# Peptides against a protein of PDB entry 8YVU, part 26

Target 1, 39 residues: chain A of PDB entry 8YVU
Amino acid sequence: PQLCYILDAILFLYGIVLTLLYCRLKIQVRKAAITSYEK
Target 2, 160 residues: chain B of PDB entry 8YVU
Amino acid sequence: TWLTVLKKEQEFLGVTQILTAMICLCFGTVVCSVLDISHIEGDIFSSFKAGYPFWGAIFFSISGMLSIISERRNATYLVRGSLGANTASSIAGGTGITILIINLKKSLAYIHIHSCQKFFETKCFMASFSTEIVVMMLFLTILGLGSAVSLTICGAGEEL

## One batch from the design tools (peptide; made by RFdiffusion4, then SolubleMPNN)

Design b1_p10_4_s1 (from b1_p10_4, 7 letters changed)
Fold by OpenDDE base, seed 1:
Structure b1_p10_4_s1 (fold): chain B 39 residues (1-39), chain C 160 residues (1-160), chain D 39 residues (1-39), chain A 10 residues (1-10)
Amino acid sequence: as target 1 above (39 residues)
Amino acid sequence: as target 2 above (160 residues)
Amino acid sequence: as target 1 above (39 residues)
Amino acid sequence: SVELLKQLAE
């Protein structure tokens, strides 16, 4: 049971990091799309 | 294309594979150090008795290293070698998953048969611990297999 | 304790999905960057 | 790679 909670913590942290990276990447895509539209 | 993405991430995938393999090896070593699996009755630790954390980690590590070297040196012979190693690692990963699933089934069956309502019994505790460790190993093995398959696809694409 | 394993499965699936989405988004960013460079 | 991710994050 304790190991399960540790795994949950690791997976949760991983999920948060990936979410942040995804958000940053999404912003970059939007910026790139805007730049492409202006050209 | 997916191939282009995989090619660019080949080094990352290789590193991930090596890390996964090392984690599996570490877990295997820790479990073997803490628990005398040979003296544990039953097939609760069948995956460990089969030595999967050891040989699996070796295969994944070799595959990952070859993939990284192949990408860095960009030599045709290394690409072929990496492809072969990744294929072997993928097979090993699949076998490992099968062994781990069998182990999980046995562990769960053991828990059910002994009606482990009270975790204070040493046998029930060991069965529960084994189940948890096997689940973690299963997750790591799935990640390793995913990386190995990705590297295999990348290598196959380079040969075409 | 049983809930912990369910949570692990959900978090694991979430991690896989996010990884796939991240890869797709990364491809989109690269395509947009290439298009911007050609202009 | 992690380095590429860092560069893209900038």
Scores: peptide ipSAE 0.380, ipTM 0.793, DockQ to the pose 0.137; fails the geometry check
Fold by OpenDDE base, seed 5:
Structure b1_p10_4_s1 (fold): chain B 39 residues (1-39), chain C 160 residues (1-160), chain D 39 residues (1-39), chain A 10 residues (1-10)
Amino acid sequence: as target 1 above (39 residues)
Amino acid sequence: as target 2 above (160 residues)
Amino acid sequence: as target 1 above (39 residues)
Amino acid sequence: SVELLKQLAE
């Protein structure tokens, strides 16, 4: 049971980090699309 | 730039908030249907006794709905209403987190005091079950609070 | 403990989905960067 | 949006 809670914490943290990274990548994709449109 | 990103994701955040609220309600109803909290000794289910899953879910649902409506209609009065609702939801979420943390501490203390080595003992099982539910509710509340705060920032940025 | 495992399963699934989406976005960013460089 | 992302991912 203790290991399960630790795993939950790790997975939760991982989810938060991935969400932030996903948001950053999404912004980069949008910037790239805008740059391609201006050309 | 960050404000612009948040504005673009406002609908997503609102949907996330509503989903979080619905999950909280589901957990609340399941706990109430399976367990008679009134007959449980101690403060193991203090968050449920306080009605947090219900009023918290209502606040988050209203906040999410208002945020979605505000984004779709793009009216100034809706923006203000959404900002108010999101602010209220943020406060409610913070209060909920506090209540859940207190409940978690009490549950953990109970487990330690009674030296719950045997999982099959009724009291220890209930304490463990309560702890698990409280942790799940805490995670959901944190997610809901995050969405509400994000929506509040978006609304505040639109008023400036 | 059972609820903990359910939460783990949900978080794990969420992590996998986000990872796949992140990889796809990263590939898109790379493709966009290559296209911009060739212009 | 997640839906737009799904469309872009196709």
Scores: peptide ipSAE 0.381, ipTM 0.793, DockQ to the pose 0.144; fails the geometry check
Fold by OpenDDE base, seed 3:
Structure b1_p10_4_s1 (fold): chain B 39 residues (1-39), chain C 160 residues (1-160), chain D 39 residues (1-39), chain A 10 residues (1-10)
Amino acid sequence: as target 1 above (39 residues)
Amino acid sequence: as target 2 above (160 residues)
Amino acid sequence: as target 1 above (39 residues)
Amino acid sequence: SVELLKQLAE
């Protein structure tokens, strides 16, 4: 049971980090799309 | 830029908030149906005794619905209403997290005091079950609070 | 313990989906960067 | 949105 809770914590943290990275990457893609549209 | 992103994802955040609320309500209903919490001694179900799954789900559901309606109609009065509802939901979520943390501490203390080595003991089983449910509710509440705060920031940005 | 395993399964699935989306988005950013460099 | 992601993938 303790290992399960530790795994939950790790997976939760991983999910948060991935969400932040995904948001940053999404913003970069949007900026790149805008730059390509202006050219 | 962040405000623009939040505005575009407002509907998604609202839907996520409603889903989170519904899941919390379902868990609360199931626990109340299976266990007579009123007759259980101790504070292992303090969050349920406080009615958090019920009122928390209501607040999140209302906030999410108002956010979706506000986005669809783009009316100033709806935006303000959504902002108010999201703010209230954010406060409710924060309170819920506090209650759940207190419940979790009490449940863990109970397990420690009784040295719950025997899983089949009724009291230890209930304490373990409560701990698991509280952890799940805590995760869901954090997700709901995140969506509510995001919607609040989005609404505040629209008013500025 | 059973609920912990269910939560682990959900978080694991969420992590996989986010990873796939992140990879796809990263590939898109790379393609956009290559296209901008060729212009 | 998922729809926007589909459009960007095209």
Scores: peptide ipSAE 0.341, ipTM 0.787, DockQ to the pose 0.162
Fold by OpenDDE base, seed 2:
Structure b1_p10_4_s1 (fold): chain B 39 residues (1-39), chain C 160 residues (1-160), chain D 39 residues (1-39), chain A 10 residues (1-10)
Amino acid sequence: as target 1 above (39 residues)
Amino acid sequence: as target 2 above (160 residues)
Amino acid sequence: as target 1 above (39 residues)
Amino acid sequence: SVELLKQLAE
């Protein structure tokens, strides 16, 4: 049971980090698309 | 350059594979040190009896190390060796997943048969502990397999 | 304990999906950067 | 790498 909760904590942290990275990358794609459209 | 980015990705995947292998080896060593698997009744630790944490960890470690060395030296023979090692590690990972799934089924069946309402019973505790370790190893094996497959695809692309 | 394992499965699936989406988005950023450089 | 991602985020 304790190991399960530790795994949950690790997976939860991993999910949060990936979500933040995905959001940042999505913003970068949008900025790159806007810059490409202005050229 | 694009080649530098690809090399950095390959190194990252190699490091991830080595870390996964080390974690699997650590878990295997801890389980073997704390529990005498030979004296445990049933096939609750079938994955450990098969030696998967050890040989799987070795294969993943070798694959990761070869990938890193191949990236650093940029030699054609090392690239082929890394591709071969990654392919072997991918096969080993697939076999490991199969063994772990079988172990999970046996462990779940054991818990169901004994109707483990009392978590303090030694048998139920061992079955629960085994299930937890096997699940963790399954996740790590899937991550390792993903990295090995990715490295294999990258290596195959470089040979074409 | 049962809820913990269900949560593990959901978080694991979420992690895989996010990883795939992140890889796809990274490829899109690279393609956009190449197109911007050629212009 | 995490370092490359940080550089791209800058």
Scores: peptide ipSAE 0.374, ipTM 0.792, DockQ to the pose 0.143

Design b1_p10_4_s2 (from b1_p10_4, 6 letters changed)
Fold by OpenDDE base, seed 2:
Structure b1_p10_4_s2 (fold): chain B 39 residues (1-39), chain C 160 residues (1-160), chain D 39 residues (1-39), chain A 10 residues (1-10)
Amino acid sequence: as target 1 above (39 residues)
Amino acid sequence: as target 2 above (160 residues)
Amino acid sequence: as target 1 above (39 residues)
Amino acid sequence: SVELLLKLAE
């Protein structure tokens, strides 16, 4: 049971980090698309 | 258009916030219905006694709804209202996290003090259940706070 | 304890989905960068 | 949104 809670914490942290990275990457894609559209 | 993309993101975040709020409310309601929190040792369900699942869910729901409405109507007053609501929801979420952390500490301390080796003991079971529910609520609250903060940043950017 | 395992399963699934989406997005960024470089 | 992601994937 204790291991389960630890795993929850790790997975939750991982999810947050991935979400942030995904957002950053999405912003980069958007910037690239804007630059391509303006050209 | 880029504006449409941003609006869609705001809507998604708003929906996520509402869903998170609803889940928190459901959990709060279930716990209150199944357990007579008033009759349980007070520190184990401190977050529930503080009413966080209820007012937190309300704040997040209002914030999410206002964000969606603001996005759809694209009115300046609604944008400001949404920004205000999201800010309030962010503060509420932060407070909720603090309360939940305190509750977790108390619950864990209770488990340690009573040497809850026997899971089937009523007190230990309740403490464990409380801990599980509080952890779930904490995760949901963090998700809700993240959405509220994101919406706040987006709204602030639109006002600039 | 059972709730913990359920949460673990949900978080794990979420992590996998996000990872796949991140990979797809990363590939798109790379393709966009290549296209921009060739122009 | 998932729909936007699908559109971007196209």
Scores: peptide ipSAE 0.417, ipTM 0.803, DockQ to the pose 0.147
Fold by OpenDDE base, seed 3:
Structure b1_p10_4_s2 (fold): chain B 39 residues (1-39), chain C 160 residues (1-160), chain D 39 residues (1-39), chain A 10 residues (1-10)
Amino acid sequence: as target 1 above (39 residues)
Amino acid sequence: as target 2 above (160 residues)
Amino acid sequence: as target 1 above (39 residues)
Amino acid sequence: SVELLLKLAE
């Protein structure tokens, strides 16, 4: 049971980090798309 | 830029908030149907006794629905209403987290005091079950609060 | 204990989906960068 | 939006 809770904490933290990275990457894709339209 | 991103994802955040609220409501109703919380001694189910799954789910559902409607109709009065609802939902979420943390501490203390090595003991089983449900509700409440705060920031940005 | 395992399964699935989306988005950023260098 | 992502994926 303790291992399960530790795994939950790790997976939760991983999910948060991935969400932040995904948001940053999404912004980069949008910026790249805007730059391509201006050219 | 961040405000623009939040505005574009407003509908998604609203839907996420409603789903989170529905899941919380389902958990609350299931627990209330299976367990007679009123007859359970101790503070193991303090969050349930306070009715958090019910009123929290209502607040999140209303906030999410208003946010979606406000985005679709793009009316000034709906934007203000959504902002108010999201603010109220954010406050409710913060209060809910506090209640759940207190419940979790009490449940863990109960397990420690009774040295719950035997899972088959009724009291220890109930305390363990409560702890698991409270942890799940905490995660859901954090997600709901995140969506409500994001929607509040988005709504405030539209008014400025 | 059983609920913990259910939560682990949900979080694991969420992590996999986010990882796939992140990889796809990263590939898109790379393609956009290559297209911008060719122009 | 999901639609925009689909267009960018094409």
Scores: peptide ipSAE 0.360, ipTM 0.790, DockQ to the pose 0.177
Fold by OpenDDE base, seed 5:
Structure b1_p10_4_s2 (fold): chain B 39 residues (1-39), chain C 160 residues (1-160), chain D 39 residues (1-39), chain A 10 residues (1-10)
Amino acid sequence: as target 1 above (39 residues)
Amino acid sequence: as target 2 above (160 residues)
Amino acid sequence: as target 1 above (39 residues)
Amino acid sequence: SVELLLKLAE
């Protein structure tokens, strides 16, 4: 049971980090699309 | 820039909030159906006794629905209504987290006091089950609060 | 313990989906950057 | 947009 809770914490943290990275990457894609449209 | 991103993700955040609310309601109904909380000794189900899964889910559902409607209709009165609902949902989420943390502390204290070495003992099993449910509800509440706060910031940015 | 494992499964699935989406988005950003450099 | 993401996911 303790290992399960530790795994939950790690997976939760991983999910948060991935969400933040996904948001940043989405912003980069949008910036790239805007730059491509201006050319 | 961040406000524009949040505005574009408003529908997604609203849907996430509704889903979180629905999952909270499902957990609440399952716990109420399987266990008679009134006959359980101690405060291991204090969050359920307080009715948090129900009223919290209602607040999150209303907030999510209003956010979706506000985004679709793009009306000033709906934006204000969504902002109010999201603010209320944020407060409710914060209160819910507090209640769940208190419940978690009580459940953990119960497990430590009774030295629950045997998982099959009824009291220890119930305390462990309560702890697991409370942790699940806590995660869902944090997700719901995150969405509500994001929607609140988005709505506040539109009012400026 | 069973609920913990269910949560682990959900979080794990969420992590996999986010990782795949992140990888796809990263490839798109790279392709956009290459196209911008060739112009 | 969520719809754009869904199209990109296809």
Scores: peptide ipSAE 0.412, ipTM 0.799, DockQ to the pose 0.151
Fold by OpenDDE base, seed 4:
Structure b1_p10_4_s2 (fold): chain B 39 residues (1-39), chain C 160 residues (1-160), chain D 39 residues (1-39), chain A 10 residues (1-10)
Amino acid sequence: as target 1 above (39 residues)
Amino acid sequence: as target 2 above (160 residues)
Amino acid sequence: as target 1 above (39 residues)
Amino acid sequence: SVELLLKLAE
C-alpha cells in the first residue's frame, strides 16, 4: 500500500510539471502567432 | 511531419528508454536482494522468475544507447544498428507487458482466494508487494515500449 | 489499497494524454516558427 | 531540439 501511494505522488508530480510546461508552451504559441500577424 | 518530429526527439526518447531500463533494473535487483523468489509459493513473482526486469532492462538500455549514438554521429551503419536494437526492444517490451499482465492477474487472484485482509501476514504481504511492483514495472514497460516503437519508426523512415 | 491502484491508472492515463498534447503543441510551435521564417 | 527551445525562449 505504501508503494502505491509513493507511485501516486510521483505520477501526480509528473502531471503537474507537464501541465506547467504545456501552459508555457501554449503561451509561446500565442506569442508566435501574434508576432506573425503583426508582420 | 510526424517522422520529422520523432527524428528531432530521438535523443530524448533514447534517454527515456535508458532511464526506464535503469529503474526496472534497480527494482529487479532490490526485489531479488530482499526476497528469495524461488522459495515463494505461487506465481505472484512470475515476471521476476522469467527474468524480465533484467533482460528487458538490458534490451531497453542497449536500444536507448544506440539511438543516442546514432543521432549524434549520424552514421548510416549506426542508424541500421539502432533500428535493429529498437525493433528488438519493441518485441521485448511487448513480451514483457504480456508477462506482467499474467503476473498481475495471478497476484490479484491469490489475494482474492486467500481473502487477504491482513496485509501484515507473510503470504498476503508478499502478494500485495508483488502486485505493487508489477504495476510499477508495467507502467515503466509501457513507457519503454512507446519510446522503442517511436525510435523504430524514426529509424525506418531514415532507411527509406 | 484498491483505490490507490485506480488512482495510479487514472494518473498514468493523464500523464500519457498530457505527453501527447505536449508533443502536438511543440509541433505547432515549430510550424509557426517555420512560417514566420519564410515570411 | 533543446537548442531550438533555447532560441525560442530568447
Scores: peptide ipSAE 0.372, ipTM 0.799, DockQ to the pose 0.174

Design b1_p10_4_s3 (from b1_p10_4, 8 letters changed)
Fold by OpenDDE base, seed 5:
Structure b1_p10_4_s3 (fold): chain B 39 residues (1-39), chain C 160 residues (1-160), chain D 39 residues (1-39), chain A 10 residues (1-10)
Amino acid sequence: as target 1 above (39 residues)
Amino acid sequence: as target 2 above (160 residues)
Amino acid sequence: as target 1 above (39 residues)
Amino acid sequence: AVELLKKLAE
């Protein structure tokens, strides 16, 4: 049971980090699309 | 830039909030159906006794629905309504987290006091089950609060 | 313990999906950057 | 947004 809770914490943290990275990457894709449209 | 991103993802955040609310309601109903909380000794189910899964889910559902409607209709009055609902949902989420943390502390204290070495003992099993449910509810509440806060920031940015 | 494992499964699935989306988005950003450099 | 995500996932 303790290992399960630790795994939950790690997976939760991983999910938060991935969400933040996904948001940043989405912004980069949008910036790239805008730059491509201006050319 | 961050406000524009939040505005574009407002519907997604609203859907996430509704989903979180529905999961909280499902957990609440399952716990109420399987266990008679009134006959359980101690405060291991204090969050359920306080009715948090129900009123919290209602607040999150209303906030999510208003956010979706506000985004679709793009009306000023809906934006204000969504902002109000999201603010209320954020407060409710914060209160819910506090209640869940208190419940978690009580459940853990109960487990430590009774030296629950045998998982099959009724009291220890119930305390462990309560702890697991509270942790699940806590995660869902954090997700709901995150969505509500994001929607609140988005709405506040639109009012400026 | 069973609920913990269910949560782990959900979080794990969420993490996998986010990782795949992140990788795909990263590839798109790279392709956009290459296209911008060739112009 | 979900449909857009699906299109982006294609």
Scores: peptide ipSAE 0.426, ipTM 0.798, DockQ to the pose 0.131; fails the geometry check
Fold by OpenDDE base, seed 3:
Structure b1_p10_4_s3 (fold): chain B 39 residues (1-39), chain C 160 residues (1-160), chain D 39 residues (1-39), chain A 10 residues (1-10)
Amino acid sequence: as target 1 above (39 residues)
Amino acid sequence: as target 2 above (160 residues)
Amino acid sequence: as target 1 above (39 residues)
Amino acid sequence: AVELLKKLAE
């Protein structure tokens, strides 16, 4: 049971980090798309 | 830029909030149906005794629904209403997290005091079950609060 | 303990989905960058 | 949700 809770914490943290990275990457894609339209 | 991203994902966040609320409500109803919380001695189910799964789910559901409606109709009065509902939901979520943390501490203390080595002991089983449910509710509440705060920021950005 | 395993399964699935989305988005950023260099 | 997924795929 303790291992399960530790795994939950790790997976939760991983999910948060991935969400933040995904948001940053999405912004980069949008910026790249805007730059391509201006050219 | 962040506000623009949140605006585009507002409907998704609202749906996520409603879903989270429904899951919390389902857990609350199941626990109340299986266990007579009123007859359970101690603070193991303090969050349930406080009615958090019920009122928390209601607040999150209302906030999510108002956010979706506000986005779809794009009316100023609905935006303000959604902002108010999301703010209220955020406060409710924060209060819920506090209650759940207190419940978790009490449950863990109970397990420690009784040296729950025997899983089959009724009291230890109930404490363990409560701890698991509280942890799940904490995760759901954090997700709901995140969505509500995001929607609140988005709504505030639209008013500015 | 059973509920913990269910939560682990949900979080694991969420992590996989986010990872796939992140990879797809990263590929899109790379494609956009290549297109911008060719112009 | 499907439309959002399509937009994400674009």
Scores: peptide ipSAE 0.405, ipTM 0.793, DockQ to the pose 0.128
Fold by OpenDDE base, seed 4:
Structure b1_p10_4_s3 (fold): chain B 39 residues (1-39), chain C 160 residues (1-160), chain D 39 residues (1-39), chain A 10 residues (1-10)
Amino acid sequence: as target 1 above (39 residues)
Amino acid sequence: as target 2 above (160 residues)
Amino acid sequence: as target 1 above (39 residues)
Amino acid sequence: AVELLKKLAE
């Protein structure tokens, strides 16, 4: 039981990190699209 | 387009594969050091008795290393070697998943048959521990297989 | 303990989906960069 | 890939 909770914690942390990276990447895509539209 | 993306992420996939292999090896060695698998019911630790954590980890490590080396040196002979290793690793990963699923089913069946309510009892504790380790190894194996398949597709595209 | 394993499965699936979405977004960023360079 | 990531982060 304790091992599954540890795994849950690791997977949860991984999910949070990926979500943050995804958000950053999405913002970069939007910035690139805006810059391309202004040219 | 997809092939180009896979080529660019080849090193990352290789590193992920090596990391997965190392984690599997660490778990295998820890389990073997703490538990004498030979004295435990074969159904609970069938994946360990088959030696999957060891040979699977070796295949994934070799595949990952070859993929990284192939990407860095960009040599035709290394690309072929990496393709072969990745294909072998993909097959090994698929076999490992099958073994782990069978082990998981047997472990769960054992817990159900013996009505394991007290997890501190030796047999029930071992079955529960085995189930947890097998689930972790299954997740790692799926990740390793995904990376190996991706690298195989990338290598096949370079040969065409 | 059964709830823990179910949570592990959900978190694992979430991690896979996020990884795929991240890869797709990264491809879009690269395509946008190439298009901007050709202009 | 790391260099490309650095360029994208700038």
Scores: peptide ipSAE 0.386, ipTM 0.796, DockQ to the pose 0.166
Fold by OpenDDE base, seed 1:
Structure b1_p10_4_s3 (fold): chain B 39 residues (1-39), chain C 160 residues (1-160), chain D 39 residues (1-39), chain A 10 residues (1-10)
Amino acid sequence: as target 1 above (39 residues)
Amino acid sequence: as target 2 above (160 residues)
Amino acid sequence: as target 1 above (39 residues)
Amino acid sequence: AVELLKKLAE
């Protein structure tokens, strides 16, 4: 049971980190698209 | 740039908030249906006794709905209303997290005091079950708060 | 303990979905960079 | 929600 809670914490942290990385990557894609359009 | 991204994802965040609220309501109703919290001695279910899954879910649902409506109609008065609702939802979420943490501490203390080595004792089982439900509710509340804060930032950016 | 495992399954699924979306977004960024380089 | 998912996949 303790291992399950540890796994939950790790997976939750992983989910948060991936969400932040996804948001940052999405911003980069949008910036690249804007730069391509102004050219 | 962050405001622009959040504005484009406002509908998604609103839907996520509503979904989180619905899940919280479902868990609350299931717990209330399976367990008679009023007959359980102690503060193990203090968050449920306070009605947090219900009023918290209502606040999150209203905030999410207002955010979606504000985005679709693009009216200034709706943006202000959504901002107010999201702010209220964020405060409610923060309060809910605090209550859940207190409940979690009490549940853990109960487990330690009763030396729950025998999982088959009804009291130990209920305490463990309560702890698990509180943890799940805490995660859902954190997700709801995150969405509400994001929507609040979006609304604040539109008013500037 | 059973609820903990259910939460683990949900978080794991969420992590997989986010990873797939992240990979797709990364490929899009690479394609955008290549298109910008050829112009 | 489905349209948002499609836009995200796009």
Scores: peptide ipSAE 0.431, ipTM 0.797, DockQ to the pose 0.108

